Peptides against a protein of PDB entry 7VSI. Designs and how they scored, part 5

Target 1, 32 residues: chain A of PDB entry 7VSI
Amino acid sequence: EDISEDPSWARVVNLNALLMMAVAVFLWGFYA

## One batch from the design tools (peptide; made by RFdiffusion4, then SolubleMPNN)

Design b1_p9_4_s1 (from b1_p9_4, 5 letters changed)
Fold by OpenDDE base, seed 5:
Structure b1_p9_4_s1 (fold): chain B 32 residues (1-32), chain A 9 residues (1-9)
Amino acid sequence: as target 1 above (32 residues)
Amino acid sequence: LEEAYLKGL
């Protein structure tokens, strides 16, 4: 299968990755 | 091995 990313969905995934990292940092900051 | 795996997708 082709593993090439659709540019628009790549941006959506990247933004969600950043959001998840931000949430993880907040959780780490609160509980650690 | 990684390249072989990717080629199988």
Scores: peptide ipSAE 0.019, ipTM 0.240, DockQ to the pose 0.018; fails the geometry check
Fold by OpenDDE base, seed 2:
Structure b1_p9_4_s1 (fold): chain B 32 residues (1-32), chain A 9 residues (1-9)
Amino acid sequence: as target 1 above (32 residues)
Amino acid sequence: LEEAYLKGL
C-alpha cells in the first residue's frame, strides 16, 4: 500500500501542526 | 500467503 502524501496537502498539514504547537506553547507559558 | 499479503500493501 502506498502511504505517500500529496505535496500540497502535506504542506497544509505541516503548517497547521506548527500553528497548533505554537498555540500549545503559549497556553503552557500562560497557565503552567 | 504472507509474502503475497505484504507485497499487496
Scores: peptide ipSAE 0.012, ipTM 0.181, DockQ to the pose 0.012; fails the geometry check
Fold by OpenDDE base, seed 4:
Structure b1_p9_4_s1 (fold): chain B 32 residues (1-32), chain A 9 residues (1-9)
Amino acid sequence: as target 1 above (32 residues)
Amino acid sequence: LEEAYLKGL
């Protein structure tokens, strides 16, 4: 199986992952 | 066997 990633889309996914983690931390900090 | 399995993916 081929698990290689397109470099441009890999960066987009990684940036969105960072954004989602930041949002999750802020939500946790506010409500927990 | 585990190593061979992973190489086949």
Scores: peptide ipSAE 0.013, ipTM 0.204, DockQ to the pose 0.015; fails the geometry check
Fold by OpenDDE base, seed 3:
Structure b1_p9_4_s1 (fold): chain B 32 residues (1-32), chain A 9 residues (1-9)
Amino acid sequence: as target 1 above (32 residues)
Amino acid sequence: LEEAYLKGL
């Protein structure tokens, strides 16, 4: 099984990961 | 919003 990522989709996932981390910090800052 | 932005960084 090849677990190598497609470079273009890797960028999309990474950008979404960064966005999700920012949202998580916003929520943590608001509720905690 | 600035405080929120700084938290997001």
Scores: peptide ipSAE 0.035, ipTM 0.449, DockQ to the pose 0.285

Design b1_p9_4_s2 (from b1_p9_4, 6 letters changed)
Fold by OpenDDE base, seed 1:
Structure b1_p9_4_s2 (fold): chain B 32 residues (1-32), chain A 9 residues (1-9)
Amino acid sequence: as target 1 above (32 residues)
Amino acid sequence: LEAAFLAGL
Protein backbone atom coordinates (compact mmCIF):
# COMPACT_ATOMS: atom_id res chain seq x y z
CA GLU B 1 0.00 0.00 0.00
CA ASP B 2 1.06 3.60 0.59
CA ILE B 3 4.17 3.82 2.79
CA SER B 4 4.68 7.59 2.51
CA GLU B 5 5.56 9.35 5.75
CA ASP B 6 3.86 12.44 7.10
CA PRO B 7 6.69 15.00 7.06
CA SER B 8 6.00 16.41 10.53
CA TRP B 9 5.92 12.99 12.15
CA ALA B 10 8.97 11.97 10.15
CA ARG B 11 10.92 14.73 11.91
CA VAL B 12 9.61 13.63 15.31
CA VAL B 13 10.59 10.02 14.63
CA ASN B 14 14.02 11.00 13.34
CA LEU B 15 14.71 13.20 16.36
CA ASN B 16 13.65 10.45 18.73
CA ALA B 17 15.84 7.99 16.83
CA LEU B 18 18.85 10.26 17.31
CA LEU B 19 18.10 10.70 21.01
CA MET B 20 17.74 6.96 21.49
CA MET B 21 21.01 6.34 19.67
CA ALA B 22 22.77 8.88 21.89
CA VAL B 23 21.43 7.16 25.01
CA ALA B 24 22.49 3.80 23.61
CA VAL B 25 26.01 5.08 22.99
CA PHE B 26 26.31 6.34 26.56
CA LEU B 27 25.05 3.04 27.94
CA TRP B 28 27.46 1.14 25.70
CA GLY B 29 30.32 3.39 26.75
CA PHE B 30 29.57 2.90 30.43
CA TYR B 31 28.83 -0.81 30.60
CA ALA B 32 30.78 -2.34 27.70
CA LEU A 1 27.07 -6.09 25.79
CA GLU A 2 29.60 -4.58 23.40
CA ALA A 3 28.88 -7.24 20.79
CA ALA A 4 25.15 -6.85 21.32
CA PHE A 5 25.32 -3.12 20.65
CA LEU A 6 27.36 -3.63 17.51
CA ALA A 7 24.91 -6.26 16.31
CA GLY A 8 22.09 -3.73 16.69
CA LEU A 9 23.70 -1.22 14.36
Scores: peptide ipSAE 0.084, ipTM 0.530, DockQ to the pose 0.082
Fold by OpenDDE base, seed 5:
Structure b1_p9_4_s2 (fold): chain B 32 residues (1-32), chain A 9 residues (1-9)
Amino acid sequence: as target 1 above (32 residues)
Amino acid sequence: LEAAFLAGL
């Protein structure tokens, strides 16, 4: 099986990862 | 909560 990433979807996933990490940091910063 | 967050990463 080929598990190589499609470049366009890789960018979408990476952007979502960054956004989720930012939200997580803000939640941590507010409640911790 | 701080430690719990870091442990979840």
Scores: peptide ipSAE 0.079, ipTM 0.524, DockQ to the pose 0.080
Fold by OpenDDE base, seed 2:
Structure b1_p9_4_s2 (fold): chain B 32 residues (1-32), chain A 9 residues (1-9)
Amino acid sequence: as target 1 above (32 residues)
Amino acid sequence: LEAAFLAGL
């Protein structure tokens, strides 16, 4: 079974992951 | 929840 990622979509997912982590840090920093 | 977030980092 091939679980290899499409390179272009891998970049999109990785960028979204980084953005979500950044937003989570800001939300935590504001409310905690 | 705050502590859980820190543990995840």
Scores: peptide ipSAE 0.077, ipTM 0.520, DockQ to the pose 0.086
Fold by OpenDDE base, seed 3:
Structure b1_p9_4_s2 (fold): chain B 32 residues (1-32), chain A 9 residues (1-9)
Amino acid sequence: as target 1 above (32 residues)
Amino acid sequence: LEAAFLAGL
């Protein structure tokens, strides 16, 4: 699998994705 | 901008 994720970095990316989604929702809720 | 945000999801 050429595009297989490193398990440790997968968790870091997933956590950051969730945090950024939460921030985006708050910004949307505040400004929209 | 609100509609654009929703369209990006």
Scores: peptide ipSAE 0.072, ipTM 0.514, DockQ to the pose 0.076

Design b1_p9_4_s3 (from b1_p9_4, 4 letters changed)
Fold by OpenDDE base, seed 4:
Structure b1_p9_4_s3 (fold): chain B 32 residues (1-32), chain A 9 residues (1-9)
Amino acid sequence: as target 1 above (32 residues)
Amino acid sequence: LEEAYLLGQ
């Protein structure tokens, strides 16, 4: 079984990961 | 920011 990521979907996931981390940092900065 | 202030002292 090959678990290699499709390059296009890997970029979509990585971009969403960055966006979610940015949102988390802003929420932490606002409420902490 | 309050936690950051407390940790900075």
Scores: peptide ipSAE 0.035, ipTM 0.453, DockQ to the pose 0.078
Fold by OpenDDE base, seed 1:
Structure b1_p9_4_s3 (fold): chain B 32 residues (1-32), chain A 9 residues (1-9)
Amino acid sequence: as target 1 above (32 residues)
Amino acid sequence: LEEAYLLGQ
Protein backbone atom coordinates (compact mmCIF):
# COMPACT_ATOMS: atom_id res chain seq x y z
CA GLU B 1 0.00 0.00 0.00
CA ASP B 2 1.27 3.42 -0.99
CA ILE B 3 0.89 5.82 1.94
CA SER B 4 2.89 8.62 0.31
CA GLU B 5 1.40 12.04 0.94
CA ASP B 6 0.67 14.77 -1.56
CA PRO B 7 3.31 17.37 -0.61
CA SER B 8 0.93 20.35 -0.78
CA TRP B 9 -1.69 18.77 1.48
CA ALA B 10 1.05 17.41 3.75
CA ARG B 11 2.14 21.01 4.42
CA VAL B 12 -1.45 22.08 5.18
CA VAL B 13 -1.93 19.17 7.60
CA ASN B 14 1.45 19.76 9.26
CA LEU B 15 0.77 23.47 9.75
CA ASN B 16 -2.65 22.73 11.25
CA ALA B 17 -1.07 20.11 13.53
CA LEU B 18 1.48 22.67 14.76
CA LEU B 19 -1.26 25.27 15.33
CA MET B 20 -3.33 22.75 17.31
CA MET B 21 -0.30 21.86 19.42
CA ALA B 22 0.38 25.55 20.09
CA VAL B 23 -3.25 26.14 21.14
CA ALA B 24 -3.11 23.08 23.40
CA VAL B 25 0.06 24.39 25.07
CA PHE B 26 -1.51 27.81 25.61
CA LEU B 27 -4.64 26.25 27.13
CA TRP B 28 -2.48 24.05 29.36
CA GLY B 29 -0.44 27.07 30.41
CA PHE B 30 -3.55 29.14 31.11
CA TYR B 31 -5.19 26.59 33.41
CA ALA B 32 -2.10 24.92 34.93
CA LEU A 1 1.86 27.43 35.78
CA GLU A 2 2.17 25.32 38.92
CA GLU A 3 3.15 22.14 37.05
CA ALA A 4 5.89 23.96 35.16
CA TYR A 5 7.13 25.50 38.41
CA LEU A 6 7.33 22.10 40.10
CA LEU A 7 9.29 20.65 37.18
CA GLY A 8 11.65 23.62 37.14
CA GLN A 9 12.90 23.21 40.70
Scores: peptide ipSAE 0.043, ipTM 0.476, DockQ to the pose 0.091
Fold by OpenDDE base, seed 3:
Structure b1_p9_4_s3 (fold): chain B 32 residues (1-32), chain A 9 residues (1-9)
Amino acid sequence: as target 1 above (32 residues)
Amino acid sequence: LEEAYLLGQ
């Protein structure tokens, strides 16, 4: 099966991944 | 940040 990504949606997903990682770090830093 | 300290050792 072809699992290649649409480049525009790949950028949106990658940006959201970075934002979610940043939020996770801030939540960890606040409660740890 | 106690857990962060422990993980850093």
Scores: peptide ipSAE 0.044, ipTM 0.483, DockQ to the pose 0.085
Fold by OpenDDE base, seed 5:
Structure b1_p9_4_s3 (fold): chain B 32 residues (1-32), chain A 9 residues (1-9)
Amino acid sequence: as target 1 above (32 residues)
Amino acid sequence: LEEAYLLGQ
């Protein structure tokens, strides 16, 4: 089965994942 | 930071 990603959407998803991780780290750093 | 301290023990 093919699970390959569309390159353009892969970039969008990866960027959003990176931003979400950054936000999570900042929230953890502030409230923990 | 409090949780980080606890996890580091």
Scores: peptide ipSAE 0.043, ipTM 0.480, DockQ to the pose 0.075

Design b1_p9_4_s4 (from b1_p9_4, 6 letters changed)
Fold by OpenDDE base, seed 4:
Structure b1_p9_4_s4 (fold): chain B 32 residues (1-32), chain A 9 residues (1-9)
Amino acid sequence: as target 1 above (32 residues)
Amino acid sequence: LEDAFLKGL
């Protein structure tokens, strides 16, 4: 069994992770 | 929670 990621989907996931973290930081900064 | 996070760093 292999857990290696498809490179294209890995980029999509990583970009979404960065976007989610950025949004979370801005929401925290705004409301806290 | 903000203060707790900062103290954890």
Scores: peptide ipSAE 0.054, ipTM 0.470, DockQ to the pose 0.072
Fold by OpenDDE base, seed 2:
Structure b1_p9_4_s4 (fold): chain B 32 residues (1-32), chain A 9 residues (1-9)
Amino acid sequence: as target 1 above (32 residues)
Amino acid sequence: LEDAFLKGL
């Protein structure tokens, strides 16, 4: 309860997490 | 760095 997430904001955070991971992989793939 | 990351998986 104390650490429960609002479902709408949970989706926003999860999507941003996936976006950042994708960008990180592309940057790694380009420069490494 | 990249090798360290891969070792963490």
Scores: peptide ipSAE 0.057, ipTM 0.486, DockQ to the pose 0.071
Fold by OpenDDE base, seed 1:
Structure b1_p9_4_s4 (fold): chain B 32 residues (1-32), chain A 9 residues (1-9)
Amino acid sequence: as target 1 above (32 residues)
Amino acid sequence: LEDAFLKGL
């Protein structure tokens, strides 16, 4: 099986990952 | 949950 990523979808996933991490940091900062 | 998240980084 080929597990290579499509470059355009890889960017979308990476941007969403960064967004989710930012939200997680803010939530942690607020409730910790 | 807080500690688990930090351990993942």
Scores: peptide ipSAE 0.067, ipTM 0.528, DockQ to the pose 0.082
Fold by OpenDDE base, seed 3:
Structure b1_p9_4_s4 (fold): chain B 32 residues (1-32), chain A 9 residues (1-9)
Amino acid sequence: as target 1 above (32 residues)
Amino acid sequence: LEDAFLKGL
């Protein structure tokens, strides 16, 4: 209950996490 | 930092 996630917000967070990881990989690839 | 992360894998 304390750490349970709202399913809709969980999706938003997961999508943002994937987007940020993709951007991070591209930045890493570009500057490394 | 890049090398340190890769070494942790």
Scores: peptide ipSAE 0.057, ipTM 0.472, DockQ to the pose 0.067

Design b1_p9_5_s1 (from b1_p9_5, 4 letters changed)
Fold by OpenDDE base, seed 2:
Structure b1_p9_5_s1 (fold): chain B 32 residues (1-32), chain A 9 residues (1-9)
Amino acid sequence: as target 1 above (32 residues)
Amino acid sequence: LEKAYQLGL
């Protein structure tokens, strides 16, 4: 099976990953 | 969120 990512969806996933990491950092920074 | 933090979630 080919597990290669569709380039457009890979971009969407990567941007969401970065957004989630940023939110996590802000939550950590606020409460920790 | 503060309560969740205190619970370790």
Scores: peptide ipSAE 0.057, ipTM 0.558, DockQ to the pose 0.072
Fold by OpenDDE base, seed 4:
Structure b1_p9_5_s1 (fold): chain B 32 residues (1-32), chain A 9 residues (1-9)
Amino acid sequence: as target 1 above (32 residues)
Amino acid sequence: LEKAYQLGL
């Protein structure tokens, strides 16, 4: 079974991953 | 969020 990603959706997922990591860092920086 | 942080959630 092929698990290769569609390039367009891969970029959408990667950008959302970056945004979520940024939000997590700001939350950690503010509360920790 | 601060209350959740204080509880370790």
Scores: peptide ipSAE 0.056, ipTM 0.552, DockQ to the pose 0.069
Fold by OpenDDE base, seed 1:
Structure b1_p9_5_s1 (fold): chain B 32 residues (1-32), chain A 9 residues (1-9)
Amino acid sequence: as target 1 above (32 residues)
Amino acid sequence: LEKAYQLGL
């Protein structure tokens, strides 16, 4: 199977990953 | 959010 990424969608996924990581850090800092 | 924390999300 082909698992290669489209570069434009890869950027969208990476940006969303960074945003979710930031939210996760704030939640961890608040509740842990 | 507190409930989500208690559920382990």
Scores: peptide ipSAE 0.056, ipTM 0.576, DockQ to the pose 0.076
Fold by OpenDDE base, seed 3:
Structure b1_p9_5_s1 (fold): chain B 32 residues (1-32), chain A 9 residues (1-9)
Amino acid sequence: as target 1 above (32 residues)
Amino acid sequence: LEKAYQLGL
């Protein structure tokens, strides 16, 4: 419970994590 | 950004 997440903010963080991974793949694909 | 890539960052 000490490290439990608020479900609304968990969804926001998870969505941003997916977006950041997608951006990283595109940057890697463009420059590497 | 490409210059940073060439520097290995």
Scores: peptide ipSAE 0.053, ipTM 0.548, DockQ to the pose 0.068

Design b1_p9_5_s2 (from b1_p9_5, 4 letters changed)
Fold by OpenDDE base, seed 1:
Structure b1_p9_5_s2 (fold): chain B 32 residues (1-32), chain A 9 residues (1-9)
Amino acid sequence: as target 1 above (32 residues)
Amino acid sequence: LEAAYRLGQ
């Protein structure tokens, strides 16, 4: 099967992943 | 506020 990503949507997904990780780190830093 | 409290001590 072809699992190749559309480059434009890959960037959107990657940016959202980075934002989610950043928010998770801030929440961890605030409450843990 | 909790983070600020921790940094203040």
Scores: peptide ipSAE 0.045, ipTM 0.511, DockQ to the pose 0.104
Fold by OpenDDE base, seed 3:
Structure b1_p9_5_s2 (fold): chain B 32 residues (1-32), chain A 9 residues (1-9)
Amino acid sequence: as target 1 above (32 residues)
Amino acid sequence: LEAAYRLGQ
């Protein structure tokens, strides 16, 4: 079983993760 | 805007 990531899709996932975290921080800063 | 409200208080 190979769980290694495809580099191209890893970038897509990482960018989406960073975007979601940025939005979450803004929402936290605005409402908390 | 809640952020602006908080800064004004």
Scores: peptide ipSAE 0.044, ipTM 0.508, DockQ to the pose 0.092
Fold by OpenDDE base, seed 5:
Structure b1_p9_5_s2 (fold): chain B 32 residues (1-32), chain A 9 residues (1-9)
Amino acid sequence: as target 1 above (32 residues)
Amino acid sequence: LEAAYRLGQ
């Protein structure tokens, strides 16, 4: 099976991953 | 506010 990513959607996913990691760090910093 | 509370404890 081909599991290669569409480049445009890869960028969207990667950006959202970074944003979610940033939010997680902020939540950790604030509550933990 | 939660951070301020934690600093006070």
Scores: peptide ipSAE 0.041, ipTM 0.494, DockQ to the pose 0.080
Fold by OpenDDE base, seed 2:
Structure b1_p9_5_s2 (fold): chain B 32 residues (1-32), chain A 9 residues (1-9)
Amino acid sequence: as target 1 above (32 residues)
Amino acid sequence: LEAAYRLGQ
């Protein structure tokens, strides 16, 4: 099976990953 | 508000 990423969807996933990490840091910073 | 409270301490 080919598990190579489609470049456009790779960008969407990476941007969502960065957004989630940023939100997690802000939540951690606010409540911890 | 919680962050502001902690910064004020």
Scores: peptide ipSAE 0.044, ipTM 0.499, DockQ to the pose 0.095

Design b1_p9_5_s4 (from b1_p9_5, 5 letters changed)
Fold by OpenDDE base, seed 4:
Structure b1_p9_5_s4 (fold): chain B 32 residues (1-32), chain A 9 residues (1-9)
Amino acid sequence: as target 1 above (32 residues)
Amino acid sequence: LEEALLKGL
């Protein structure tokens, strides 16, 4: 109950996490 | 580190 996530915000956070990982991969590919 | 990751794939 204390650690339960709001479904809408959980989706937003998950999408941002995926976007961040994608950006990180492209930055790694560009500079390394 | 990056070489190690590539070898792990």
Scores: peptide ipSAE 0.027, ipTM 0.390, DockQ to the pose 0.084
Fold by OpenDDE base, seed 2:
Structure b1_p9_5_s4 (fold): chain B 32 residues (1-32), chain A 9 residues (1-9)
Amino acid sequence: as target 1 above (32 residues)
Amino acid sequence: LEEALLKGL
């Protein structure tokens, strides 16, 4: 209710979160 | 894990 997200922006945030996690995993895989 | 954490910062 009070902490509910707009579904369109939720998708944008979720997609960016997934992209950032993917990049982090690739960097970890390359350097670690 | 610590390297991954530091890369995220």
Scores: peptide ipSAE 0.040, ipTM 0.495, DockQ to the pose 0.083
Fold by OpenDDE base, seed 3:
Structure b1_p9_5_s4 (fold): chain B 32 residues (1-32), chain A 9 residues (1-9)
Amino acid sequence: as target 1 above (32 residues)
Amino acid sequence: LEEALLKGL
């Protein structure tokens, strides 16, 4: 229970994680 | 940064 995620916020976090990973890959690709 | 990440893995 303590570490369980609210489904709606879990989705928001997951989408942000994917977005951040995409940005990171593009930045890495551009500067490396 | 790239080298640092690879070393951490």
Scores: peptide ipSAE 0.028, ipTM 0.404, DockQ to the pose 0.061
Fold by OpenDDE base, seed 5:
Structure b1_p9_5_s4 (fold): chain B 32 residues (1-32), chain A 9 residues (1-9)
Amino acid sequence: as target 1 above (32 residues)
Amino acid sequence: LEEALLKGL
């Protein structure tokens, strides 16, 4: 199988990962 | 959950 990433979609996924982590940190900060 | 997460980091 080819598991290489398309560069454009890799950036989209990375940005979404960063945004999700930021939201998770804010939720943790608010409720912890 | 948060305590378990913090211990894993």
Scores: peptide ipSAE 0.030, ipTM 0.425, DockQ to the pose 0.076

Design b1_p9_6_s1 (from b1_p9_6, 4 letters changed)
Fold by OpenDDE base, seed 3:
Structure b1_p9_6_s1 (fold): chain B 32 residues (1-32), chain A 9 residues (1-9)
Amino acid sequence: as target 1 above (32 residues)
Amino acid sequence: VAEALAAAV
């Protein structure tokens, strides 16, 4: 079974993950 | 933490 990520989609997912983590940290910093 | 997580949902 090939579970290898497409390199272009891996980058898109990783960038979105980093963006979401940044937003989550700002929300944490504001509400906690 | 839990309050910020609840606000994000």
Scores: peptide ipSAE 0.051, ipTM 0.550, DockQ to the pose 0.090
Fold by OpenDDE base, seed 2:
Structure b1_p9_6_s1 (fold): chain B 32 residues (1-32), chain A 9 residues (1-9)
Amino acid sequence: as target 1 above (32 residues)
Amino acid sequence: VAEALAAAV
């Protein structure tokens, strides 16, 4: 229970994680 | 900055 995520904040974190991964892939693809 | 971030991935 102590490490359980609120479902609304879990979505915000997951969407930000996906956006950051996409930006990282675009940067890597452009400069590598 | 962007180049250094790309190199860290």
Scores: peptide ipSAE 0.049, ipTM 0.572, DockQ to the pose 0.089
Fold by OpenDDE base, seed 5:
Structure b1_p9_6_s1 (fold): chain B 32 residues (1-32), chain A 9 residues (1-9)
Amino acid sequence: as target 1 above (32 residues)
Amino acid sequence: VAEALAAAV
């Protein structure tokens, strides 16, 4: 069974994950 | 909302 990700969608998901983490850190830095 | 999200991180 091939569990490999499509390389284009893998990049989109990873970029969104990084953006979400950055936003979370900025929110934490502002309110905590 | 933003404050609650910050508290969850």
Scores: peptide ipSAE 0.051, ipTM 0.578, DockQ to the pose 0.090
Fold by OpenDDE base, seed 1:
Structure b1_p9_6_s1 (fold): chain B 32 residues (1-32), chain A 9 residues (1-9)
Amino acid sequence: as target 1 above (32 residues)
Amino acid sequence: VAEALAAAV
Protein backbone atom coordinates (compact mmCIF):
# COMPACT_ATOMS: atom_id res chain seq x y z
CA GLU B 1 0.00 0.00 0.00
CA ASP B 2 2.85 2.47 0.76
CA ILE B 3 3.91 2.71 -2.95
CA SER B 4 0.38 2.37 -4.43
CA GLU B 5 -0.64 5.08 -6.92
CA ASP B 6 -4.00 6.84 -7.24
CA PRO B 7 -5.35 5.52 -10.60
CA SER B 8 -6.18 9.02 -11.96
CA TRP B 9 -2.74 10.48 -11.16
CA ALA B 10 -1.00 7.30 -12.39
CA ARG B 11 -2.71 7.88 -15.77
CA VAL B 12 -1.60 11.55 -15.88
CA VAL B 13 2.00 10.61 -15.00
CA ASN B 14 2.08 7.76 -17.55
CA LEU B 15 0.68 10.02 -20.30
CA ASN B 16 3.26 12.72 -19.52
CA ALA B 17 6.03 10.08 -19.51
CA LEU B 18 4.92 8.91 -22.99
CA LEU B 19 4.77 12.53 -24.27
CA MET B 20 8.27 13.24 -22.89
CA MET B 21 9.64 10.05 -24.51
CA ALA B 22 8.03 11.05 -27.84
CA VAL B 23 9.61 14.54 -27.66
CA ALA B 24 12.98 12.96 -26.80
CA VAL B 25 12.73 10.60 -29.81
CA PHE B 26 11.86 13.52 -32.13
CA LEU B 27 14.84 15.51 -30.81
CA TRP B 28 17.11 12.47 -31.25
CA GLY B 29 15.77 11.89 -34.77
CA PHE B 30 16.35 15.55 -35.70
CA TYR B 31 19.85 16.04 -34.24
CA ALA B 32 21.42 12.54 -34.45
CA VAL A 1 20.46 22.31 -24.96
CA ALA A 2 18.21 20.36 -27.36
CA GLU A 3 21.30 18.88 -29.12
CA ALA A 4 22.87 17.79 -25.82
CA LEU A 5 19.56 16.25 -24.70
CA ALA A 6 19.21 14.43 -28.03
CA ALA A 7 22.78 13.09 -27.69
CA ALA A 8 22.08 11.89 -24.12
CA VAL A 9 19.03 9.78 -25.16
Scores: peptide ipSAE 0.050, ipTM 0.573, DockQ to the pose 0.089

Design b1_p9_6_s2 (from b1_p9_6, 4 letters changed)
Fold by OpenDDE base, seed 2:
Structure b1_p9_6_s2 (fold): chain B 32 residues (1-32), chain A 9 residues (1-9)
Amino acid sequence: as target 1 above (32 residues)
Amino acid sequence: RAAELAAAV
């Protein structure tokens, strides 16, 4: 089974991961 | 600039 990522979907996932990390940091900064 | 950064991710 090939577990290699499609390059276009890898970028979409990485951008979403960064966005979610940014949102998490803002929530932490506001509520903690 | 933002597009260049997005292309590097």
Scores: peptide ipSAE 0.034, ipTM 0.466, DockQ to the pose 0.072
Fold by OpenDDE base, seed 3:
Structure b1_p9_6_s2 (fold): chain B 32 residues (1-32), chain A 9 residues (1-9)
Amino acid sequence: as target 1 above (32 residues)
Amino acid sequence: RAAELAAAV
C-alpha cells in the first residue's frame, strides 16, 4: 500500500501538529 | 519542568 503523503496536505498536517504541541506546552506551562 | 516535559514525549 502506498502511504505517501500529498506535499501540500503534509504541510497543513505538520503545521497543525506544531500548533497542537504549542497549545499543549502553553497549557502545561500555565496550569502545571 | 523541562525534564518533566522531556519525559512526557
Scores: peptide ipSAE 0.064, ipTM 0.520, DockQ to the pose 0.128
Fold by OpenDDE base, seed 5:
Structure b1_p9_6_s2 (fold): chain B 32 residues (1-32), chain A 9 residues (1-9)
Amino acid sequence: as target 1 above (32 residues)
Amino acid sequence: RAAELAAAV
């Protein structure tokens, strides 16, 4: 078991992933 | 559409 995530850091990473996806969708909506 | 986004990055 070498690749288990800490639950607190997993949440921080997931929130950042959601924010980046939202920004990407807005950029796609505006420029593409 | 996706090609225009790719050109902006």
Scores: peptide ipSAE 0.062, ipTM 0.533, DockQ to the pose 0.079
Fold by OpenDDE base, seed 4:
Structure b1_p9_6_s2 (fold): chain B 32 residues (1-32), chain A 9 residues (1-9)
Amino acid sequence: as target 1 above (32 residues)
Amino acid sequence: RAAELAAAV
């Protein structure tokens, strides 16, 4: 069975990952 | 700051 990712959900996950990384960098920049 | 992060990895 091919474990293929649904292209629409892949985009949603990738955008959320980018958003979380951006927020983490801002928090690090502000508090560290 | 980036150098401190790089040293922690």
Scores: peptide ipSAE 0.060, ipTM 0.474, DockQ to the pose 0.083

Design b1_p9_6_s3 (from b1_p9_6 with P1E V4A)
Fold by OpenDDE base, seed 1:
Structure b1_p9_6_s3 (fold): chain B 32 residues (1-32), chain A 9 residues (1-9)
Amino acid sequence: as target 1 above (32 residues)
Amino acid sequence: EALAAAAAV
């Protein structure tokens, strides 16, 4: 069973994760 | 609570 990620898709997923975390922090900062 | 959720990722 290969659980290794494709390096190009891993970067895309990681960038989207960081963008989603940034949006969540901005929404928290605006409404909290 | 939001900080704890961020630390759980």
Scores: peptide ipSAE 0.056, ipTM 0.587, DockQ to the pose 0.128
Fold by OpenDDE base, seed 2:
Structure b1_p9_6_s3 (fold): chain B 32 residues (1-32), chain A 9 residues (1-9)
Amino acid sequence: as target 1 above (32 residues)
Amino acid sequence: EALAAAAAV
């Protein structure tokens, strides 16, 4: 089973991961 | 501080 990521989908996933991390930091900064 | 994290995205 090739687990190699498609380079276009890898970018979408990475951008979504970064956006989710940014949202998490904002929520932490607001409620903590 | 939180604004700098958003600007890195």
Scores: peptide ipSAE 0.063, ipTM 0.615, DockQ to the pose 0.539
Fold by OpenDDE base, seed 3:
Structure b1_p9_6_s3 (fold): chain B 32 residues (1-32), chain A 9 residues (1-9)
Amino acid sequence: as target 1 above (32 residues)
Amino acid sequence: EALAAAAAV
């Protein structure tokens, strides 16, 4: 209960996480 | 290579 996420904010966080991971993969692919 | 991936976090 104390660590439960609001489903709407969980989606926003997950979308940001996916965007950051995508950018990271592109940076890795370009500079590695 | 690993540094470029880490710099995006």
Scores: peptide ipSAE 0.058, ipTM 0.622, DockQ to the pose 0.116
Fold by OpenDDE base, seed 4:
Structure b1_p9_6_s3 (fold): chain B 32 residues (1-32), chain A 9 residues (1-9)
Amino acid sequence: as target 1 above (32 residues)
Amino acid sequence: EALAAAAAV
């Protein structure tokens, strides 16, 4: 089973993960 | 409350 990541999709996933973490921090900062 | 949500991730 090949679980190797395509380098272009790996970048998209990593950027989306960072954006989601940033949004989560803003929501925490606003509602906490 | 928001701290509990952060601990669940």
Scores: peptide ipSAE 0.049, ipTM 0.564, DockQ to the pose 0.105

Design b1_p9_6_s4 (from b1_p9_6, 5 letters changed)
Fold by OpenDDE base, seed 3:
Order: sequence, then C-alpha cells, then structure tokens
Structure b1_p9_6_s4 (fold): chain B 32 residues (1-32), chain A 9 residues (1-9)
Amino acid sequence: as target 1 above (32 residues)
Amino acid sequence: EALELAQKV
C-alpha cells in the first residue's frame, strides 16, 4: 500500500498536531 | 507540578 500523504492534508494534520500539543502543554501547566 | 519542574531547570 502507498502511504504517501497529500501535501495539503499533511499541513492540516501537522498544524492540528502542533495546536493539540500546545493545548496539552497549557492544560498540563494549569492543572499539574 | 509542570511549572515546578520547569523552575528546576
């Protein structure tokens, strides 16, 4: 199977990953 | 806890 990503969707996924990481860090900083 | 860990660096 070809596991190549569409470059536009790869950017969307990467941006969402960064946003989720930022949210997780802020939640950890606030509650832990 | 996370902030306390950061302050130990």
Scores: peptide ipSAE 0.059, ipTM 0.486, DockQ to the pose 0.107; fails the geometry check
Fold by OpenDDE base, seed 1:
Structure b1_p9_6_s4 (fold): chain B 32 residues (1-32), chain A 9 residues (1-9)
Amino acid sequence: as target 1 above (32 residues)
Amino acid sequence: EALELAQKV
């Protein structure tokens, strides 16, 4: 099974993951 | 509170 990622899609996914984490931190910082 | 946790670092 080849689990290798396409480098361009890997960057898109990683950037979205970072954005999601940032949003989660801001929501936590505001409401917790 | 997230700020309370930050004050412990």
Scores: peptide ipSAE 0.058, ipTM 0.478, DockQ to the pose 0.103
Fold by OpenDDE base, seed 5:
Structure b1_p9_6_s4 (fold): chain B 32 residues (1-32), chain A 9 residues (1-9)
Amino acid sequence: as target 1 above (32 residues)
Amino acid sequence: EALELAQKV
């Protein structure tokens, strides 16, 4: 319970995590 | 480049 996530905010955070991973892959693909 | 690195594996 102490570290339980609100389902709505968990979805927002997970979406942002996926977007950041995609950006990282594009930066790696372009500059590496 | 990522593609060149992948070909070395």
Scores: peptide ipSAE 0.059, ipTM 0.464, DockQ to the pose 0.080
Fold by OpenDDE base, seed 4:
Structure b1_p9_6_s4 (fold): chain B 32 residues (1-32), chain A 9 residues (1-9)
Amino acid sequence: as target 1 above (32 residues)
Amino acid sequence: EALELAQKV
């Protein structure tokens, strides 16, 4: 079984991860 | 406060 990521989907996932981290930092900065 | 953590570092 190959668990290698498709490069196009890997970019989409990584960008979404980055966006989610940014949102989390903004929420933390606003409420904490 | 996020700032409270920063002041402890």
Scores: peptide ipSAE 0.055, ipTM 0.455, DockQ to the pose 0.085; fails the geometry check

